Peptides against a protein of PDB entry 2FGR. Designs and how they scored, part 296

Target 1, 331 residues: chain A of PDB entry 2FGR
Amino acid sequence: SSVTLFGIVDTNVAYVNKDAAGDSRYGLGTSGASTSRLGLRGTEDLGGGLKAGFWLEGEIFGDDGNASGFNFKRRSTVSLSGNFGEVRLGRDLVPTSQKLTSYDLFSATGIGPFMGFRNWAAGQGADDNGIRANNLISYYTPNFGGFNAGFGYAFDEKQTIGTADSVGRYIGGYVAYDNGPLSASLGLAQQKTAVGGLATDRDEITLGASYNFGVAKLSGLLQQTKFKRDIGGDIKTNSYMLGASAPVGGVGEVKLQYALYDQKAIDSKAHQITLGYVHNLSKRTALYGNLAFLKNKDASTLGLQAKGVYAGGVQAGESQTGVQVGIRHAF

## One batch from the design tools (peptide; made by RFdiffusion4, then SolubleMPNN)

Design b2_p29_4_s2 (from b2_p29_4, 13 letters changed)
Fold by OpenDDE base, seed 5:
Structure b2_p29_4_s2 (fold): chain B 331 residues (1-331), chain A 29 residues (1-29)
Amino acid sequence: as target 1 above (331 residues)
Amino acid sequence: STSHSGAEEAAAVLAALAAAVAALKEARA
């Protein structure tokens, strides 16, 4: 068996010009280019092409030294893998998020990412953003001439919130085609949750695609999230993303991404534009800068996710500008 | 002792997991 220690420490100076009170926030933040993490992983060859694996990964908060503690909530899996693909048991990214967030050029991190994978409805479940699940069983196929798929089921374990008795149940999966410069995927998921103590289904459909032209990469996402409530009607959000990235001077990467969040329940849109640059000092160390602009319309209150500085909302209809400048180190 | 191919064992584990998930779904319907 082998055991590998791995991690990322990503720390930045961040600024946002508005919080919920309309005041500026600034300070030392975390995870601007990549989520800071500490992990252990290993594999055992069982012969015949079968392998066992484990993966334990937790988030690191470099600004406060993990004052709230350390856990393995990023991933805590045991796996079997082989020619059949991979089965995972334990908390992980759900298959839909694992695949569909790969089209986000900001890697679902910092102030620039696609924010569609969100709790849009004040859902009371622990993972109502549709990103991870507890008690998860996942299966991932091999790649068959470009075609691949992933499926997952998470047990609710009779978790109850109010009158909702199946909170945390997840079922979902994706189908994809990954061949050379092209990637395309369709993901479907349903998660049981509660809103206002009432049973609610979080339904998600996501389409993603990217193409690498060599000189630049284009990427896009289309998503619909519905919190289906028995009373009060559905809370529906349509999210759209289009991004481009390009290598710069052999050591850099520039990224530009636009997202639109059409929040149907409040008839309000938010527009996000982010410019990012990463400068590789080495294979393991990079400097980065992100500049993001978020324009809320009407009743929209979305905020940029300057983790460690400010990740809350803003006043309805207010715009927010965010900056992150930081160091990422991988080991 | 026919060495069950790692693939057969994996298929059996997958089938058992799928069956368990299906049974749990039905028990809650």
Scores: peptide ipSAE 0.012, ipTM 0.408, DockQ to the pose 0.015; fails the geometry check
Fold by OpenDDE base, seed 3:
Structure b2_p29_4_s2 (fold): chain B 331 residues (1-331), chain A 29 residues (1-29)
Amino acid sequence: as target 1 above (331 residues)
Amino acid sequence: STSHSGAEEAAAVLAALAAAVAALKEARA
């Protein structure tokens, strides 16, 4: 058996020029290049090609020393793995987010990530962003000549909100082709939730692809999220992302990513452009900088996610500029 | 021989888990 302690401490100075009141926010933020975390993981060889595993991981908030507490809400799984692939029991990334966020060049964190995995409809469920689930069983196939897949089901455990009685149920999966420089995948998911105390289905379809040219990598996402309300119209968002990254001087990486969020229910678009740079001081320590611009149109109120400083919305139709400069240390 | 039995046991566990998930899904449908 093996047990590994691991983590990341990522802390930054962050600035956004507008909050919900139109005022600037600045200070010490967290998780600008990678989510800060503390984890334990291990494996046991059971013989015959069968292995047991565990993974416990929680978020670290270095700016306040985890004043709100520590938990294993990032991942808390026990697993069996072998030539058949891997089965996981416990809270984790849902299979769709685990695969499809891999195309986000900003690692689904900081002010630059693709924000399509979001609660677009004031859903009342705890995980209505489609990223993680409680009570999750997941299965991941091996890679078969490039082809791979993942499936998941989360139990609602009779959780109710208002008249909704299946809150937290998730079903979803992906199919993918990963071979050499090419990656492509299709993800489908449905999550049961509530909006205004009424049963609502969060349906998600996501296409992702990337190609590594050696000198640069291109990546893209196409996503549709629908909150299908029992009473009232659907809340639909079409999200698009295109990004490029390139190594710089053998010690750095530059990233540029554009995203468009077409919020159909309010007939409003938001445009996000992010430039990022990571400078590796070592294999474990990096400096980084992110510059993001978010342009809301019409009734759109999206805000950049400067965690630890300001992650709320802005006034309708307002633009927001964000900066993060920080240190990432992995152990 | 031991590798083959371990793979068969793993497949059986996976099949049982898949069947359990399917049954639970149907019971809640």
Scores: peptide ipSAE 0.022, ipTM 0.478, DockQ to the pose 0.015
Fold by OpenDDE base, seed 2:
Structure b2_p29_4_s2 (fold): chain B 331 residues (1-331), chain A 29 residues (1-29)
Amino acid sequence: as target 1 above (331 residues)
Amino acid sequence: STSHSGAEEAAAVLAALAAAVAALKEARA
């Protein structure tokens, strides 16, 4: 067997011009370009093309040294892989998020990412953002002529919240085509949760696509998230993203991404635009800067996710500007 | 040959995205 220690330390100086009180926030933040992490992984060749694997990964908070503790909540899987693909057991990204977040040019982190994978409804489940699940079984196919798929099921283990008795159950999957410069995927998921102590289904449909033109990459996401409630009506959000990235001078990358969040339950939209730049000092170390603008309309209260500084909402209809400048180091 | 196929694939992706946007818009109703 082999064991590899790996990680990322990403720390930044961040600023947002408004919090929930309308005040500015600034300080040292984490995970602006990539989520900071520490992990262990390894594989064992079992012969005949079969391999066993493990993966243990936790988030690092470099600003406070993990004052709230360290855990393996990012991923804690054992797996078997071979010509059939890969089966994983344990907490991980759910297949839908694993695939569909790959179209986010901001790597689902910092102030620039697509924020569609969110708890839109004050869901009471631990993972109501649709990103990860406990008690997860996942299967990923090989790539066959570009075609690939992933499926997952998470057990609820009779977790109850209020009258909801299946909280944490996930079922979902994606189909994809990945060939050369083209990637396209369709994901479907349902997660059982509770809102106000009542059983609620979090339904998600996501379409993603990207094309690498060499000189630039274009990427897009279309998502509908619906918290289906028996009482109070559905909480539906339609999210759209379009992004472009381009290499700069052989050592840099510029990224521009726009997202629209149409929050139907409050008849309110939010617009996000982010400009990012990454400067590679080496294969492992980069400097980066992000500039994000979030415009809330009407009752929308979305905030940029300046982790470690401020990740809360703003007042209804307020706009927020965020900046992150940081260092990313991978090991 | 490869450039032409790439452009066609890109167009197909854009068309699929456009169709999906349209479908999501219709589902607003």
Scores: peptide ipSAE 0.007, ipTM 0.382, DockQ to the pose 0.013
Fold by OpenDDE base, seed 4:
Structure b2_p29_4_s2 (fold): chain B 331 residues (1-331), chain A 29 residues (1-29)
Amino acid sequence: as target 1 above (331 residues)
Amino acid sequence: STSHSGAEEAAAVLAALAAAVAALKEARA
């Protein structure tokens, strides 16, 4: 058997020019280029190509030393893997988020990521952003000539909120084609939740694609999230993303990403543009900078996610500018 | 819309997992 200790410490100085009161926020933040984490993982060869595995991973908050505690909420799985692929038991990224967030050039963290994987409806479930689930069983296929898939089911364990039952139940999966420079995926998911104590289905469909031209990579996402409510009507958001990245001087990477969030329930759009730069000091250590602009229109109140500094909303129709400059170290 | 009861879905997932484990055991024998 093998056991590996691993992690990332990513800490930054961050600034946003507006909070919910219209005031600036600044300070030391975390996870601007990659989510800071500490983990343990290992495998046991069981012979015949079969392996057992475990993975325990929690988030690190370098700004306060994990003052709120440490847990394995990022991933806490046991697995069997082999020529058939991998079966995982335990809390993890749901298959849809695991695959479709891979098209986000900002690694689903900091002020620049695609924010489509969100609780758009004040859902009362713990994971109504569609990113992770408790009580999850997942299966991932091998790659067969480029084709691959992942499927997951999470047990609700009779969790109730208000009159809603089955809260936290997830079913979803993706199909993908990953071959050389091309990646393309379709993901579908449904999660049971509650809004205002009433049963609500969070439906999600996501298309992702990327192409690596060598000199640059293009990536895109198309997503619809729909919180289906019996009372009050559906809360639908169409999210779009287009990004490009390019290597610079062999040690750097520049990233530019645009996202549009069309929030149908409030008939309001938000536009996000992020410029990022990563400078690799080594394979493990990088300096980075992110500059993001978020334009809310009409009733939109979206805020940039400057974790550790300010991740709340802004006033309706207000624009927000964010900056992060930091160090990422992987071990 | 066949509302598969959560119990039926859970049972199907468990059955599929059990079958997969059984198949893996047989392939080793």
Scores: peptide ipSAE 0.020, ipTM 0.438, DockQ to the pose 0.011

Design b2_p29_4_s3 (from b2_p29_4, 15 letters changed)
Fold by OpenDDE base, seed 5:
Structure b2_p29_4_s3 (fold): chain B 331 residues (1-331), chain A 29 residues (1-29)
Amino acid sequence: as target 1 above (331 residues)
Amino acid sequence: GTSYSGAEEAAEVLAALEKEVAALKEARE
């Protein structure tokens, strides 16, 4: 049996030109290229092709030394794996997000990522962004000639909010084809939550695809998130993303990604364009820079996620520019 | 321009897939 200590410390200087009051924010932020983390993992060979595993991972906030504490909310799983695939028990990425966020060239991190996996409806559940779940059982198939799948179920444990029951229940999964340069996936999920104290279903459909041309990679996402409220009508968002990345000079990578968020409930769109560059100083250490522009139209109030500096919204119809320059170190 | 027309078409496709999510709901309830 082996236990591996691993982590990433990613800290940046970040700037956004507008907050909710229209003022600029700047300072030291975290997780601009990769989410800063500390983790422990290990495996045990049980014989017969069966392995046990554990994974404990928490987010690190390098700017304040985890002033709010440390936990293993990123992942806290025990697993069995073998020729049948892998079963995981515990808090983790839900299968849909685990697979479909992989098409985000900004790795769901910093000011440039696809922001479709979001709480679009002021959902009152802890994980209404559709990214992770408590009390999760997940299963991942092996890859069979390119075809693979993942499924998950999270228990609500009779959690209630207002009149809503079954809060936190998740059911979802994906099917995918991963073969060489090609990846394509379809994910479906439903999560029980509450909005305004009323029962709400968060339905999510996501299509993703990428192709690595060697000289460049193209990636795309199509997503619909629908909060189906018992009272008040549905809150629907259609999110689209197209991105390209290319290696530069053998030591760098440039990324360009566009996303459109069509927020149907408020008849408003937001456009996000991000340019990123990563310079690898070593296999473990990189410098990076991100430049993002977010244009909100009409009633849209989306903000770039400059974690540690400002991750809130802006005034309706306002545009926001964000910059991150930082160091990522993996161990 | 071209991105908007593509987005609308994509939205229609996604709408057609909503029935799949509904099926998931019915299967669990």
Scores: peptide ipSAE 0.000, ipTM 0.303, DockQ to the pose 0.010
Fold by OpenDDE base, seed 2:
Structure b2_p29_4_s3 (fold): chain B 331 residues (1-331), chain A 29 residues (1-29)
Amino acid sequence: as target 1 above (331 residues)
Amino acid sequence: GTSYSGAEEAAEVLAALEKEVAALKEARE
């Protein structure tokens, strides 16, 4: 049996040139290159190839010392694993997000990530961004000649919001092929939520692929998120991402990523371009810089996610520029 | 607007699976 304490502290100086009022925001932010975290994990060999595991992980906010408290909302699982794969019980990344966010070259963190996994419809559920779920049971297969899959179900536990009575229910999964330089995945998910107090289904389909050419890596995502509402019509967003990364001088990595968010319900698009650089001072410590540009068209009000500084929207049709420069330290 | 082929079909499959899981849950209670 083993227990490991682990974590990442990632803190940055961040700037965005516009908030919802059109004013700039700047200060110390968190999680620019990797999400800051503190966790405990361990495994127990039960014999016969069976292992028990636990994982407790919470987010760290270095800028304010976790002023709002600490919890294990990132992951709080117990698991059994073996030749059959892994079964997890507890709050975690849902299988779809766990797999499909892996194609995001910015690792779903900071001002540069793919923002498709989002609450596009002012959903009232706690996890309407499709990233994590409470009361989750998940199963992950081993890799069989490249092929692998994951499935999950989250219980709503009769949670109600307004007239919606199944809020928080999740069902979803992915199939993937991971072999050598190639990765490709298809994910499908549905969550029950509420919008305006009315029952709403959040449907999500995501296709991801990447290829490592050695000298560079290309990655892409195609996603559709649809909040199906009985009243007011569906809220549909098509999100696209294409990114490239390359090692630099043996100690660094440069990343460039473009994303397009076609928000059908408001007939408005947003374009995101991010340039990132990570400089490894060691295996555990890195300096990084991100430069992101977000252009909203028409009624779009998307904002870059400069966590700890400003993560809100901007005025309709406005562009936002963001910068993060920081230190990441893993332990 | 643009729609992915099979998205609606996929949603139907998920809905069906959800019903099955719900039924199993009810049978256990």
Scores: peptide ipSAE 0.000, ipTM 0.281, DockQ to the pose 0.011
Fold by OpenDDE base, seed 1:
Formats: sequence, structure tokens, C-alpha cells
Structure b2_p29_4_s3 (fold): chain B 331 residues (1-331), chain A 29 residues (1-29)
Amino acid sequence: as target 1 above (331 residues)
Amino acid sequence: GTSYSGAEEAAEVLAALEKEVAALKEARE
């Protein structure tokens, strides 16, 4: 039996040249390279190849010392694992996001990540970004010659918003092939939510692939998110991502990632390009810098996610430039 | 020349990447 305390403190100085009013914002932000976190995890060997596990993890906001509180909303699971794979009970990444975000070279945080896993429709559910779910049961298979899969179901527990009566229900999963330098995955998910107090299905399909050439890694994502409404039509976004990373000088890593968000409901596109560099001072401590450019077209109002400084939108059709320079420390 | 929308171009690039990755997998086996 073991219990491990672990975490990451990632804090940066961040700048964006435009907010919703067209003004610049700057200050101390968090989670630019990795999400800052504090966690506890452990396992117990039950014999016969069976293990029990727990995982409790919450986000850390180093800029204000978690003034809004601390919780375990990142993950709060108990599990059984063995030759059959792993079953998890509790709030966690849903299987689709857990697998498909792994292709994001910016680790689903900061100003550079793929932003496809998003609430595109002003959904009223707490997890309408498709990343995590409450009341979740998940199952992950072992890796069978490269092939693996994950499945999840989250209970709505009769949660209602307006006339919607199954808010928070999730069903989804992925199939994948992971072998050596190659990874490829297909994920499907549906969440029940509400938009404008009316029942809405958030349907998501995501395809991801990556290949590690040793000298460089390429990664890509294709995603469609559709908020299906009975009245008012569907709110559909097609998101695309292509990224590359390469080691530099044995102690650094450079990353370049492009994403396109085709927002069909407003017939508007947004283009995101991010250059990142990580310099490892040690195995546990790194300096990093991110430079991101977001170009909104037409009615698009997307903003870069400079957490702790500014993560809101911009005026329609405006471009935004963001910079983060920070320290990441893992323990 | 067919002008592809940005979305179409991105989709084509990703499709090409997937094809290349698949080909590399086959060549390794």
C-alpha cells in the first residue's frame, strides 16, 4: 500500500493585447505550461493481480493562494484495477477527453492549447466543455497489442435546468491504437444539457493521431461538436489542430501548434497559432514561454485563455496576441 | 485551382497526416 502526495505549481507573467473592451491586460497568471495542481493518490495490492486505488486532485491558483477555495474537482476517484483493466468511480476526465486531449502538445492549458473541448453554445451544464463529469463510472481496457479503449457513463441524477430533465448525463468512449511511436484514437460522446432552459444534446466526435519521429513529434486532431437543439437549430463547431514538437539541446522543447475553429452557427472562423518553448532546469523545474496569436473572423469572439489574467472573449472579428512567461515546478 | 476553405485545407492536411502515419505503421510491421 502506498500514498503519494504530488503536485505542480505553474505561475507566469501573462499579457494579452486585447480584452472585450479592446484594452490590454497583464499580470500574474497560472497554469501556462501545465495545470497547477495538488493531489493525493495511492494503491493497495489486494492480491491475485487486483489493486485498489484512489486519486484526489484539485487545481492550485498560485496567484491568489486559492482564494476561492480548494476542491478535488479535477479528479476524485476510487478504482479497481487488474488484468481486466481499470474501473473508476467518481468525478474525472471523461474517457473521450482523457484520451483525445493527449494529442494536444500544449497539455490542454495556457494560451496555446487546442480549445475544441469547449462549451460552444452557452450550455448551462457545469461540464458542457466535455472535459469532466460528475457521477462518472469509467472503464479502461488494457493495451492489447496496441489496441485499447475507454468507456464512461455519468448519471444525471434527475438534474433539471428549465425544461431539461437529464442534465449532466454523459455517455462516451474511445478506441485507440498505441504502439511505439504511433498513436491514433477515435472518440464519441454525448452529454445532456440545456441551452436557454431547453433540453440540448452535446454530441462530440474526435479523431486524433500522433507520431514520434524521435527528432520531432507530429500531432493532429479533428473534432466536431454539435449542440443539438429541437428549437433554433444545431450549434455546430468543427475544430482542427496540427502541431509539432521537437527537443532542443537536450534540455529544451519547442512546440508549434495551429488550430482552426469553424463555428458554423455564426458562420465564423477563428485561427490560433502558438509557439512554445520549455527549458528544463531540472527534472522537476522548468522555465517556459508561450506566444499565441488568435485571429477571429466575422462574428467570432474567441479569446486566449490566459488564466489568472484574462480568459474572456474579444470583440467580434478582432485578433488577440498573448504571451506567457513562467516557472513550472513539479513535486 | 480549387480554392479550399481554411477548414477544408485543415481537414486535408490532417487526412494526409493520418494517411502518412498509417503508412508508417504498415512499413514498420
Scores: peptide ipSAE 0.005, ipTM 0.306, DockQ to the pose 0.010
Fold by OpenDDE base, seed 4:
Structure b2_p29_4_s3 (fold): chain B 331 residues (1-331), chain A 29 residues (1-29)
Amino acid sequence: as target 1 above (331 residues)
Amino acid sequence: GTSYSGAEEAAEVLAALEKEVAALKEARE
């Protein structure tokens, strides 16, 4: 049996040149390279190859000392694992996001990540970004010659919003091939939610692939998110990402990532390009810098996610530049 | 409304998503 306390404190100075009013924002932000977190995890050997596990993890906000409180909303699972794989019970990343966000070279945080996993339709569900779910049961297979899969179901528990029932229900999964330098995955998911108090299905399909050439890594994502509404028409977004990373001098890593968000409902595109650098001072401590450009076209109002400083949108058709410089410390 | 079994719901979701995948492939060609 083991119990491990672990965490990351990631704090940065961040700047964005435009907010919703066209003004700059700057200050101390969090989670620029990795999401700041505090967690407990452990395992118990039950014999016969069976293990029990637990995982409790919450986000840390170093800029304000978790003024809004601490919880285990990142993950709160109990699990059984063995030769059959792993079954998890509790709030967690849904299988689709767990696998497909792994292709994001910016670790799904800061101003540079792929932002496709998003609530594109003003969905009223708590997890309409498709990242996590409450009341989740997940199953992950072992890796069989490269092939692996994950499946999940989240109970809605008769949650309602307006006239919408089954809010919070998730069903989804992925299939993947992970072998040596190659990773490729297909993820499919549906969530029940509400938009304007009306039942809406959030359908998501994501393709991801990466290849590690040793000297550099390439990664890509293709995603379609569709909020299916009975009234008002579907809200569809096609998101594309291509990224590259390379080690620098044995202690550093440079990252470049481009993303395109084709927002069909408003017939508008947004372009994101981010340059990042991480410098490892030790195994546990790193300095980092991110530079991101977000260009909104037409009616698009997307904003970079400078957590702790500004994560809102901008005026339609406006571009935004963001910078983060920070320290990441893992324990 | 007929309560779909979890399996039926899964099948419907899969079918819907397969159609979307096919559409994405066609858009790429």
Scores: peptide ipSAE 0.000, ipTM 0.324, DockQ to the pose 0.012

